# Peptides against a protein of PDB entry 3J47, part 5

Target 1, 121 residues: chain A of PDB entry 3J47
Amino acid sequence: IRLTNQLKSLKGLQSKLKDVVEYLDKVINKELPINHTILGKLQDVFNLLPNLGTPDDDEIDVENHDRINISNNLQKALTVKTNDELMVIYISNLVRSIIAFDDLIENKIQNKKIQEQRVKD
Target 2, 26 residues: chain B of PDB entry 3J47
Amino acid sequence: NAQYHLLVKQGDGLLTKLQKYGAAVR

## One batch from the design tools (peptide; aimed at target 1 I105)

Design b1_p9_8_s3 (made by RFdiffusion4, then SolubleMPNN; from b1_p9_8, 6 letters changed)
Fold by OpenDDE base, seed 2:
Structure b1_p9_8_s3 (fold): chain B 121 residues (1-121), chain C 26 residues (1-26), chain A 9 residues (1-9)
Amino acid sequence: as target 1 above (121 residues)
Amino acid sequence: as target 2 above (26 residues)
Amino acid sequence: DLLEDLLKL
């Protein structure tokens, strides 16, 4: 139940992210007018993202382009790490479900053998 | 990506074997 | 380590 709800929530988030990307592409291509309310909410979401680009306070005038690349690399690294952690949790729950089902099958076989012996006595 | 798909495919193979075993014990 | 933590959950 809990894992199915997490997967459903993640699929819902993925669908919403896809809709946002498709909307942004249409706005960039001038197919749709910029909705300032959607853009404001998107900016609020980006501002609530942990600022993955605090380099410690060494004043190096790295042009804004290199700072954006570093922040994108760190955000990508965190996305990969989160994907690997979620994969490990998924495989673990799968393996536990397999073990629990194997034990249930073995217990059912043993119970059937005990009943067959009791009917022969 | 390829290793992830291989791992998922192995998991699906185990689930299918487990379903067959559960049906044979029933 | 992660696999052992997985057996404890």
Scores: peptide ipSAE 0.451, ipTM 0.880, DockQ to the pose 0.023
OpenDDE base, seeds 1, 3, 4, 5: peptide ipSAE 0.373, 0.400, 0.419, 0.402; ipTM 0.872, 0.875, 0.873, 0.876; seed 4 fails the geometry check

## One batch from the design tools (peptide; aimed at target 1 M87 Y90, target 2 Y4)

Design b1_p10_1 (made by RFdiffusion4)
Pose (drawn by RFdiffusion4):
Structure b1_p10_1 (pose): chain A 91 residues (1-28, 36-48, 72-121), chain B 26 residues (1-26), chain P 10 residues (1-10)
Amino acid sequence: IRLTNQLKSLKGLQSKLKDVVEYLDKVIHTILGKLQDVFNLNNLQKALTVKTNDELMVIYISNLVRSIIAFDDLIENKIQNKKIQEQRVKD
Amino acid sequence: as target 2 above (26 residues)
Amino acid sequence: SSLTEKFEEL
């Protein structure tokens, strides 16, 4: 789902660029200003990425903890299944 | 870095315990 | 370890 959403966003840019190229050919305004703002707003992420890296590590650790908890419950479920099997054999 | 490594080390320690439990179950 | 390797990668 996230991927489809990202693709939609990029599609808009691609179409938008085509329109801009055609528009410039014809010319040979507000949208252009808006685009420029967006441009000014990956490169800058570079420095910001330094911080993101730290945060990404924290969310990785959290995921690991969750995985451990899920494994615990999984072991319990396995034990219950074994017990049920034993009871069936006894019967 | 050392502080960050500390939390990482603790997380690894818990992971080891969980692995030991899984081995005992097997 | 997995966490230490990941930390070193960052």

Design b1_p10_1_s1 (made by RFdiffusion4, then SolubleMPNN; from b1_p10_1, 6 letters changed)
Fold by OpenDDE base, seed 2:
Structure b1_p10_1_s1 (fold): chain B 121 residues (1-121), chain C 26 residues (1-26), chain A 10 residues (1-10)
Amino acid sequence: as target 1 above (121 residues)
Amino acid sequence: as target 2 above (26 residues)
Amino acid sequence: SELESFLESL
């Protein structure tokens, strides 16, 4: 139950993130006007994200391009980590289903043996 | 990606074996 | 079974 709820919540989050990306792409392509309320909420989400790229304050002089690449690498690492966590959840649910089915089969075999013994008595 | 697909394929193989075993116990 | 106990732990 808990694992299924986590998977459902994660699928819901993935769907919402996709909707946000699709919206941002439409805004970038000038297909939709910039909605300041949505941008404000996105900024709040980005501000709540752990700082995905404060390298220590000591190298202020790396061109904006390298900071964007580091931020992209950390975002990629978080995406990979999230994918790995989803995979573990999926495998755990699969194994759980396999085990539950194995136990059901064993219970059925035992019940059949008990019935066969009762018919012989 | 390849390891993920391999793992999913292995899981599908186990499910198929379980289905066969469940059919044999019937 | 140990397997059921593992399933319950998950």
Scores: peptide ipSAE 0.365, ipTM 0.866, DockQ to the pose 0.041
OpenDDE base, seeds 1, 3, 4, 5: peptide ipSAE 0.319, 0.317, 0.346, 0.315; ipTM 0.862, 0.864, 0.862, 0.859; seed 4 fails the geometry check

Design b1_p10_1_s2 (made by RFdiffusion4, then SolubleMPNN; from b1_p10_1, 7 letters changed)
Fold by OpenDDE base, seed 1:
Structure b1_p10_1_s2 (fold): chain B 121 residues (1-121), chain C 26 residues (1-26), chain A 10 residues (1-10)
Amino acid sequence: as target 1 above (121 residues)
Amino acid sequence: as target 2 above (26 residues)
Amino acid sequence: SELESFLDSL
């Protein structure tokens, strides 16, 4: 019963991670607008994941320990990959915001120059 | 984790610089 | 601008 529930929870987590990756790919491809609320909730989930990977119980047989370690390493690798994808999206959005603001500043400078030229004429 | 926090901090620093520049151009 | 062209490439 415990192992079956853990496996079901892991499968549910894997399915959710796949849905997140698919959502993130659509956002990167500009098919969907960025939802900051979804990204914030995903970040919270990832910040909680490291606390689930500490095996509190010392009594699991050596053969299960290797399979659990491999599974935990694979899950950690998948978590790192998803964290990297979230980070790339965050940076891309930040860079886009910075560039949009830079263009706004340049437009304001140009408008000031045009007004100064019109006052001299 | 540490690289993510560093990158977020760098991004916040750039946004702050850009805000200061935008305020100086106003 | 070159910066707008870079944004369009992202």
Scores: peptide ipSAE 0.368, ipTM 0.868, DockQ to the pose 0.036
OpenDDE base, seeds 2, 3, 4, 5: peptide ipSAE 0.336, 0.344, 0.360, 0.333; ipTM 0.861, 0.870, 0.865, 0.863; seed 4 fails the geometry check

Design b1_p10_1_s3 (made by RFdiffusion4, then SolubleMPNN; from b1_p10_1, 6 letters changed)
Fold by OpenDDE base, seed 3:
Structure b1_p10_1_s3 (fold): chain B 121 residues (1-121), chain C 26 residues (1-26), chain A 10 residues (1-10)
Amino acid sequence: as target 1 above (121 residues)
Amino acid sequence: as target 2 above (26 residues)
Amino acid sequence: SQLESFLESL
């Protein structure tokens, strides 16, 4: 149950992130007007993301179009790492659930054998 | 992606086998 | 147990 809920929540997050990307692509392509309310909410989401660029406070040089690619690579690396960690937790909880079901079945078999013996006595 | 789907498929296989065993013990 | 043997066969 808890694991299935975590997987469902992760799938829901993935779907929402895809919808955000699709919206941003439509805005970039000028298919939709820039909605300031949506941009404000997206900015709030980005502000809640761990600041993946500590700009070391040395040198204001305004010219690197390359910093967006580095930030995207670090965000991608953290997203992949988080996905892998959640997957390991998922598999571990699945295995634990299988073992717990194993123990429940064995307990049921033992209880049935004890009941059958008591009916024969 | 492919490894994730393989692991999920293996987990579903284990759950199916476990369900069959639970039904045989019932 | 029969179930442990079944799990080991997996």
Scores: peptide ipSAE 0.327, ipTM 0.861, DockQ to the pose 0.061
OpenDDE base, seeds 1, 2, 4, 5: peptide ipSAE 0.320, 0.317, 0.318, 0.320; ipTM 0.862, 0.852, 0.858, 0.861

Design b1_p10_1_s4 (made by RFdiffusion4, then SolubleMPNN; from b1_p10_1, 6 letters changed)
Fold by OpenDDE base, seed 2:
Structure b1_p10_1_s4 (fold): chain B 121 residues (1-121), chain C 26 residues (1-26), chain A 10 residues (1-10)
Amino acid sequence: as target 1 above (121 residues)
Amino acid sequence: as target 2 above (26 residues)
Amino acid sequence: SQLEEFLNSL
């Protein structure tokens, strides 16, 4: 139950993130007007994201290009981590299914043995 | 990617074995 | 039994 709920929640989050990306692409392409309310909510989400790289306060002079690359690397690392977590959930559900079928098979074998014994008595 | 596909393939193989075993117990 | 416990732990 817990893993199924996590999988469902993660799928829901993935779908929502996809919708946000598709919306942002449409705004960038000038297909849709900029919705300030959506941008405000996105800003709130980004502000609630753990600071994806405070570079240590000591090098204020690294060109904006390196900061963007570090942020992209951290976003990539989070994406990889999320993919690994999804994979673990998938494997866990697969193993659960295998176990449940194994138990069903064993129960069926036991039931056959009990029936054969009852026919001999 | 390759490890993920390998894992999925192994899972499908286990599921197929389980289906065969379930059919043999019928 | 151990398998059910593992399933229940997940």
Scores: peptide ipSAE 0.349, ipTM 0.863, DockQ to the pose 0.041
OpenDDE base, seeds 1, 3, 4, 5: peptide ipSAE 0.315, 0.324, 0.322, 0.305; ipTM 0.859, 0.860, 0.862, 0.857; seed 3 fails the geometry check

Design b1_p10_2 (made by RFdiffusion4)
Pose (drawn by RFdiffusion4):
Structure b1_p10_2 (pose): chain A 91 residues (1-28, 36-48, 72-121), chain B 26 residues (1-26), chain P 10 residues (1-10)
Amino acid sequence: IRLTNQLKSLKGLQSKLKDVVEYLDKVIHTILGKLQDVFNLNNLQKALTVKTNDELMVIYISNLVRSIIAFDDLIENKIQNKKIQEQRVKD
Amino acid sequence: as target 2 above (26 residues)
Amino acid sequence: TKDELLDYLK
């Protein structure tokens, strides 16, 4: 789902660029200003990425903890299944 | 870095314990 | 380093 959303966003840019190129050919405004703003707003993320790296580490650790918890419950379920099997054999 | 490594080390320690439990179950 | 820690966690 996230991927489809991202593609939709990129699609708009691609179409928008085509329109802009055609517009410029014809000419040879508010949208242009807006685009410039967006441009000014990955490069910048470079410095910002430094911080994001730290936060990504924390969310990795959290995920690891969750995985451990899920493994615990999984072991319990497996034990219950074994006990059920034993009971059936006895029967 | 050292502080960050500390928390990482603890997380690894818990992971080891969980692995030991899984081996005992097997 | 932080990069080594990040690569390790990945």

Design b1_p10_2_s1 (made by RFdiffusion4, then SolubleMPNN; from b1_p10_2, 3 letters changed)
Fold by OpenDDE base, seed 2:
Structure b1_p10_2_s1 (fold): chain B 121 residues (1-121), chain C 26 residues (1-26), chain A 10 residues (1-10)
Amino acid sequence: as target 1 above (121 residues)
Amino acid sequence: as target 2 above (26 residues)
Amino acid sequence: TMEELLSYLK
């Protein structure tokens, strides 16, 4: 239940992010007018993202292109790390479910043996 | 990617064994 | 850590 709900929530978030990208692409392509209310909400979302690239204040002169690439690489690395951590949690829950089911099977086998012994006595 | 697929395959193998044991105990 | 999670599976 919990894992299924997390996966459903993540799929919902992914769908919403896709809708946002498709909207931004339409605005960039001039297919839709710029909606300042949507842009304001997107800015709020970006401002709530952890600042994934304050380089220490001492290098003000590296071209904006390299900073964007470094920030994107750090954001990508954190996304990969988070995915790996979630994967380990998923596998851990799977293994625990397998162990619990194995124990349940063993308990059922033992209970059956006890019942068969009681019918012979 | 390859390690992920191997791990998923191992999980599927364990799940299949578990299903066989569950069917034998029914 | 990943090690703590592996330890909790044992």
Scores: peptide ipSAE 0.381, ipTM 0.866, DockQ to the pose 0.055
OpenDDE base, seeds 1, 3, 4, 5: peptide ipSAE 0.338, 0.275, 0.315, 0.285; ipTM 0.858, 0.854, 0.857, 0.856

Design b1_p10_2_s2 (made by RFdiffusion4, then SolubleMPNN; from b1_p10_2, 3 letters changed)
Fold by OpenDDE base, seed 4:
Structure b1_p10_2_s2 (fold): chain B 121 residues (1-121), chain C 26 residues (1-26), chain A 10 residues (1-10)
Amino acid sequence: as target 1 above (121 residues)
Amino acid sequence: as target 2 above (26 residues)
Amino acid sequence: SMDELLEYLK
């Protein structure tokens, strides 16, 4: 049961990571706005990852040590991969924020210039 | 991990600068 | 200006 749940969770995570990558590609290409829901879901995965790799102390039969090590290595690899994805999301958000602020600043400068011209006329 | 944290710090610094610039333009 | 913003962001 536990292994099946881990495999299902891993498949779910893999699918989600794929969706995130596809989303990030669209974000990088400026085709879509940042979906905060995807970010939240990735964070949830990260928060759950430590729990996926902690063997419950009670069933550490010595025979599972190799499987636990494989699971921990996989979890670590997934954590790294998810960190990379989060990094890309973060950069994308940052760039969008910069662009939005730049546009806002430019609009404000223009509005101020228009007001100054109206006061001089 | 370290590269991620560095990137986050750089991004936060940039956001702070952007906020200051936006405040100065007001 | 955009150039001033870019310079400020450096």
Scores: peptide ipSAE 0.320, ipTM 0.862, DockQ to the pose 0.038
OpenDDE base, seeds 1, 2, 3, 5: peptide ipSAE 0.318, 0.303, 0.315, 0.308; ipTM 0.860, 0.853, 0.858, 0.859

Design b1_p10_2_s3 (made by RFdiffusion4, then SolubleMPNN; from b1_p10_2, 3 letters changed)
Fold by OpenDDE base, seed 2:
Structure b1_p10_2_s3 (fold): chain B 121 residues (1-121), chain C 26 residues (1-26), chain A 10 residues (1-10)
Amino acid sequence: as target 1 above (121 residues)
Amino acid sequence: as target 2 above (26 residues)
Amino acid sequence: SMQELLDYLK
């Protein structure tokens, strides 16, 4: 239940992010007017993201393009790391469920043996 | 990606074995 | 580590 709900929530978030990208693409292509309210909400979301790549203040002269690439690489690396961590948690829960089921089966076998002994006595 | 799919496949294999064992003990 | 978590589940 919990894992399924988390996966459903992540799929919902992914769908919403896709809708945002599609909206931004339409705005960039001038198919839709710029909605300042939507842009404001997007800015709020971006402001809540950790500043992935405050370069140390000392190198002011690296072209904005290289800074964007570094920040994108760091964001990608953190996304991959988070995905790996979530995968480990998923596997962990799966293994725990398998162990618990194995123990349940063993307990059932033992209970059956005890009942068979009681019927013979 | 390939390692993730392999891991999921292994997990599904274990679940299937476990289900078969559970059905045999029923 | 991932290995420590796997070892904890065994």
Scores: peptide ipSAE 0.371, ipTM 0.866, DockQ to the pose 0.062
OpenDDE base, seeds 1, 3, 4, 5: peptide ipSAE 0.294, 0.356, 0.308, 0.285; ipTM 0.846, 0.866, 0.852, 0.855

Design b1_p10_2_s4 (made by RFdiffusion4, then SolubleMPNN; from b1_p10_2, 4 letters changed)
Fold by OpenDDE base, seed 2:
Structure b1_p10_2_s4 (fold): chain B 121 residues (1-121), chain C 26 residues (1-26), chain A 10 residues (1-10)
Amino acid sequence: as target 1 above (121 residues)
Amino acid sequence: as target 2 above (26 residues)
Amino acid sequence: SMQELLEYLK
């Protein structure tokens, strides 16, 4: 139940992010007018993202392109790390479910043996 | 990606075995 | 670590 709800929530977030990208692409392509309210909300979302690329103030002269690449690489690395952590949690829950089911099988076997003994007595 | 799919496949294999054991104990 | 989590699940 909890894992399924988390996956459903992540799929919902992914769908919403896709809708945002599609909207931004339409705005860039001049198919839709710039909506300042939507841009403001997007800006708020980006401001809540960890600053994945405050360069230490000392390298002022790296061209904006290299900073963007470093920031993108760090964001990608964090995304991969988060995916790996979620995968570990998924496997962990799967293994726990397997163990719990194995214990249930063993308990059923024991209960059957006890019932067979009671019928022989 | 390939390792993830392999892991999921292994998990599905274990679940299938468990289902067979659960059916045999019913 | 992933190993510690696997060990905790055993």
Scores: peptide ipSAE 0.355, ipTM 0.862, DockQ to the pose 0.060
OpenDDE base, seeds 1, 3, 4, 5: peptide ipSAE 0.265, 0.251, 0.292, 0.250; ipTM 0.844, 0.848, 0.850, 0.846

Design b1_p10_3 (made by RFdiffusion4)
Pose (drawn by RFdiffusion4):
Structure b1_p10_3 (pose): chain A 91 residues (1-28, 36-48, 72-121), chain B 26 residues (1-26), chain P 10 residues (1-10)
Amino acid sequence: IRLTNQLKSLKGLQSKLKDVVEYLDKVIHTILGKLQDVFNLNNLQKALTVKTNDELMVIYISNLVRSIIAFDDLIENKIQNKKIQEQRVKD
Amino acid sequence: as target 2 above (26 residues)
Amino acid sequence: DLLDHVKEKV
């Protein structure tokens, strides 16, 4: 789902660029200003990425903890299944 | 870095314990 | 390095 959403966003840019190129050919405004703003707003993320890297590490650790918890419950379920099998054999 | 490594080390320790439990179950 | 290590564990 996230991927489909990202693609929709990029699609808009692609179409928007085509339109802009055609517009410029015909010319040979508010949208242009808006685009410039967006440009000013990955390069900048470079420095910001430094911080993101730290945060990504924390959300990795959390995921690891959750996986451990899920494994614990999984073991319990496996034990219950074994017990059920033993009871059936006895029967 | 050392502080960050500390938390990482603890997380590894818990993971080891969980692996040991899985081996005991097997 | 720490980030790669944690990622490998996940």

Design b1_p10_3_s1 (made by RFdiffusion4, then SolubleMPNN; from b1_p10_3, 4 letters changed)
Fold by OpenDDE base, seed 2:
Structure b1_p10_3_s1 (fold): chain B 121 residues (1-121), chain C 26 residues (1-26), chain A 10 residues (1-10)
Amino acid sequence: as target 1 above (121 residues)
Amino acid sequence: as target 2 above (26 residues)
Amino acid sequence: DLLDEVLSMV
């Protein structure tokens, strides 16, 4: 039950993220007008993301390009971690389905043996 | 990617064995 | 670890 709910929640999140990307692409391509309310909500979501900035308090003017690359690396690492978590949930559900089916087969074999004994008596 | 596809393929192989076993027990 | 979480769910 918990795994199915986690998988459903994660599929729902993936669908919503896809819809957001498709919306942003349409806005960038000028196919849709910029909706300030949607952009405000997206900004709020990005502001609630853990600060993708390095934990090092040291003043050095490293060009904005290197900060973008580090932020992209952390976003990529979070995406990889999320994909690994999805994979683990998927495998766990497969293994559970396999065990449940193996138990069903064993129960069916036992029921057949019991029925064959009752027909011989 | 390759390890993920290998793991999915191994899972599909196990499901196929289990389906064959379920059909043999029917 | 993710593996321990998997093992707890199987």
Scores: peptide ipSAE 0.488, ipTM 0.882, DockQ to the pose 0.061
OpenDDE base, seeds 1, 3, 4, 5: peptide ipSAE 0.465, 0.428, 0.450, 0.401; ipTM 0.880, 0.875, 0.877, 0.878

Design b1_p10_3_s2 (made by RFdiffusion4, then SolubleMPNN; from b1_p10_3, 6 letters changed)
Fold by OpenDDE base, seed 2:
Structure b1_p10_3_s2 (fold): chain B 121 residues (1-121), chain C 26 residues (1-26), chain A 10 residues (1-10)
Amino acid sequence: as target 1 above (121 residues)
Amino acid sequence: as target 2 above (26 residues)
Amino acid sequence: QLLEEVLKMV
């Protein structure tokens, strides 16, 4: 139940993120007018993202292009790390389900053996 | 990538064993 | 760390 709900929530988030990208591409291509309400909500989402790079205080003179690339690389690295952590949790739950099923099978075999013994007595 | 595919292959191997055991208990 | 937590949960 918990894993299915997490997977459903993640699929919902992925679909919503895709819809946002498709909307932004249409705005960039001038196919749709800039919706300031959507941009405001997008800005709020970016502001709620952990500040992926306070560069430690000491150089105010590196072109905005390199800072954006470093922030994007850190955001990508955190996304990959989060995906790897979720994958490990998924596999752990799969392994637990396999162990629990193996134990259920062994218990069923033992119960059959006990019933066969009771029919011979 | 290679470790991920190895882990998926191990999961498929366990699932196949589980299916064989489930069939032997019927 | 994460793999060790997984092993503790199995």
Scores: peptide ipSAE 0.421, ipTM 0.877, DockQ to the pose 0.065
OpenDDE base, seeds 1, 3, 4, 5: peptide ipSAE 0.401, 0.415, 0.406, 0.369; ipTM 0.880, 0.882, 0.878, 0.876; seeds 3, 4 fail the geometry check

Design b1_p10_3_s3 (made by RFdiffusion4, then SolubleMPNN; from b1_p10_3, 4 letters changed)
Fold by OpenDDE base, seed 4:
Structure b1_p10_3_s3 (fold): chain B 121 residues (1-121), chain C 26 residues (1-26), chain A 10 residues (1-10)
Amino acid sequence: as target 1 above (121 residues)
Amino acid sequence: as target 2 above (26 residues)
Amino acid sequence: DLLEKVKSMV
């Protein structure tokens, strides 16, 4: 049960993220007007994200190259961690599906044996 | 990326074999 | 442990 709920939550998050990207693309292409309420909620989501590459506002000092590399390394590390968590969810679902299928096969074999015994009596 | 896609492909292959076996035991 | 997390989800 827990794993199915995590997969459902992740699929829901993926769908919502896709809808946000599609909305942002339409706004960039000037196909839709900027909705300030949606933009405010998106800003709140970005502020709750771990600092994925905004330098903390307290060092305006002149070497943009090393900070971009550190931000890219943090984003890459978080992406790898997320991929590992997704892989664990996938493997766990696969194992659960195999177990549930094995139990179904064994139940069918037992039911056939019970029917064969009842035909011999 | 490549290892993940390989694992997914192997899992899908196993699921397909399980589905065929379940249909044959029916 | 990652393995214990998998076991708790199955």
Scores: peptide ipSAE 0.470, ipTM 0.880, DockQ to the pose 0.057
OpenDDE base, seeds 1, 2, 3, 5: peptide ipSAE 0.409, 0.432, 0.428, 0.399; ipTM 0.877, 0.880, 0.879, 0.869; seed 3 fails the geometry check

Design b1_p10_3_s4 (made by RFdiffusion4, then SolubleMPNN; from b1_p10_3, 3 letters changed)
Fold by OpenDDE base, seed 2:
Structure b1_p10_3_s4 (fold): chain B 121 residues (1-121), chain C 26 residues (1-26), chain A 10 residues (1-10)
Amino acid sequence: as target 1 above (121 residues)
Amino acid sequence: as target 2 above (26 residues)
Amino acid sequence: DLLDYVKSLV
């Protein structure tokens, strides 16, 4: 139950993130007008994201291009970590399904043996 | 990517073995 | 046991 709810929540988050990307692509391509309310909410989401790019305050002098690459590397690392967590969730559900099927098979074998004994008596 | 596909393929292999076992107990 | 066989496959 808990693992299935986590998988459902994560699929819901993935769908919402896809919808946001598709919306942003349409805005960039000028297919849709810029909705300031959606942009404001998106800015709030980005501001609530952990600072994916404060290296400690001791190197003010790397061109804005390298900071973007470091931020992209941390976003990539978080994406990889999220994918690994999803994979562990998937395997754990698969293993639970296998165990539950095994127990069902063993119960069926035992029930057949009990019926065969009752027909011999 | 390759490790993920390998793991999915192993999971499908397990599911297929489980289905064969379920059919042998039927 | 079947559980041991399943565990050997994981």
Scores: peptide ipSAE 0.424, ipTM 0.881, DockQ to the pose 0.064
OpenDDE base, seeds 1, 3, 4, 5: peptide ipSAE 0.406, 0.421, 0.420, 0.399; ipTM 0.874, 0.884, 0.877, 0.875

Design b1_p10_4 (made by RFdiffusion4)
Pose (drawn by RFdiffusion4):
Structure b1_p10_4 (pose): chain A 91 residues (1-28, 36-48, 72-121), chain B 26 residues (1-26), chain P 10 residues (1-10)
Amino acid sequence: IRLTNQLKSLKGLQSKLKDVVEYLDKVIHTILGKLQDVFNLNNLQKALTVKTNDELMVIYISNLVRSIIAFDDLIENKIQNKKIQEQRVKD
Amino acid sequence: as target 2 above (26 residues)
Amino acid sequence: SKDELLEKLE
């Protein structure tokens, strides 16, 4: 789902660029200003990435903890299944 | 870095315990 | 380093 959404966003840019190229050919405004703003707004993320890296580490650690909890419950389920099997054999 | 490594070390320690429990179950 | 820690966690 996230991927499809990202693709839709990039699609708009691609189409928008084509339109801009055609527009420029024909010329040979508010949209242009808006695009410029967006441009100004990954390069910058480079410095900002430094911080993101720290936060990514924290969300990795949280995911690891969750995986451990899930494994614990999984063990319990496996034990219950074994007990059920033993009871059936007794029967 | 040292502080960050500390929390990472603790997380590794818990992971080891969980692995030991899994081995005991097997 | 932070990069080594990040790689480890990934």

Design b1_p10_4_s1 (made by RFdiffusion4, then SolubleMPNN; from b1_p10_4, 3 letters changed)
Fold by OpenDDE base, seed 4:
Order: sequence, then C-alpha cells, then structure tokens
Structure b1_p10_4_s1 (fold): chain B 121 residues (1-121), chain C 26 residues (1-26), chain A 10 residues (1-10)
Amino acid sequence: as target 1 above (121 residues)
Amino acid sequence: as target 2 above (26 residues)
Amino acid sequence: SMQELLEKLK
C-alpha cells in the first residue's frame, strides 16, 4: 500500500511535469498566448528550487558557457545522489514488505497445521 | 540509469512472485 | 518448507 501510493504520486508528478513542458513548448512556438499567472507560479517553483548553478554574485567574469557547464554538472550530481537515496529507500521498503509477507504466510501455514491437528484428534 | 531500471524490474518480479504465493496460500 | 519458499523468492 505505501509503496504503491508513492509510485502513484511519482507518476502523477511526472505527468504534471510533462504537461508543464508541453505548455512551455507551445508558448515558445507561439501556439498559445503567454499566461503571466502561470509563468509567475512557475517562477515561484524555480525560486524554491535550490540554486543548482549560482555561485554567489561576486565573480562577474567567467564566460557564460563555463558557468552553464558547471551548473549542469552540479544538477547531474544532485540528480544522481537523489536517485541513489530514493533507491536505498525503495529497496528498504521492498525488503520490509517481503519480510512482513513472509511472516504472514508462516502464520497462515502454522494456523492451518493447528486446524488439521485438531481435526485428527 | 540502467542499473536503476534493472533493480526496479527485479523488485517488481519479486513482488509478483510474492503476490502469486500469497494468493495460493489463501 | 520455509527453505523452499526462500528458494522460490530468489
């Protein structure tokens, strides 16, 4: 139940992110008018994301291309770290679910053996 | 990425086996 | 047996 709900929530988030990307592509291609309210909410979401690529404003003179590469490398490193952490949590929950199910099966087998013994007595 | 997908696939396979066994013990 | 179950789970 918990793992299924987490997977469902993650799939829902993935679908919503895809819808946002598709909306932004339509706006860039001038197929839809710019909605300032939607853009404002998206900007708020981006402002709440940890700055994956601003070293503090004090180094004005590194070419924009090298800063973009450093930001992409940091974003990639954080994505990998987050994936590894989520994997550990996923495996831990899976193992816990397997153990709990094994215990349930063993309890059912024992209860069945006790019932079969009571019918033979 | 590939190792992640392999691990998820193995976990789903194990969960499916577990569900089949639980249905057979009912 | 519990061992046969563990083998099926592997």
Scores: peptide ipSAE 0.251, ipTM 0.842, DockQ to the pose 0.047
OpenDDE base, seeds 1, 2, 3, 5: peptide ipSAE 0.217, 0.228, 0.251, 0.225; ipTM 0.829, 0.838, 0.851, 0.831

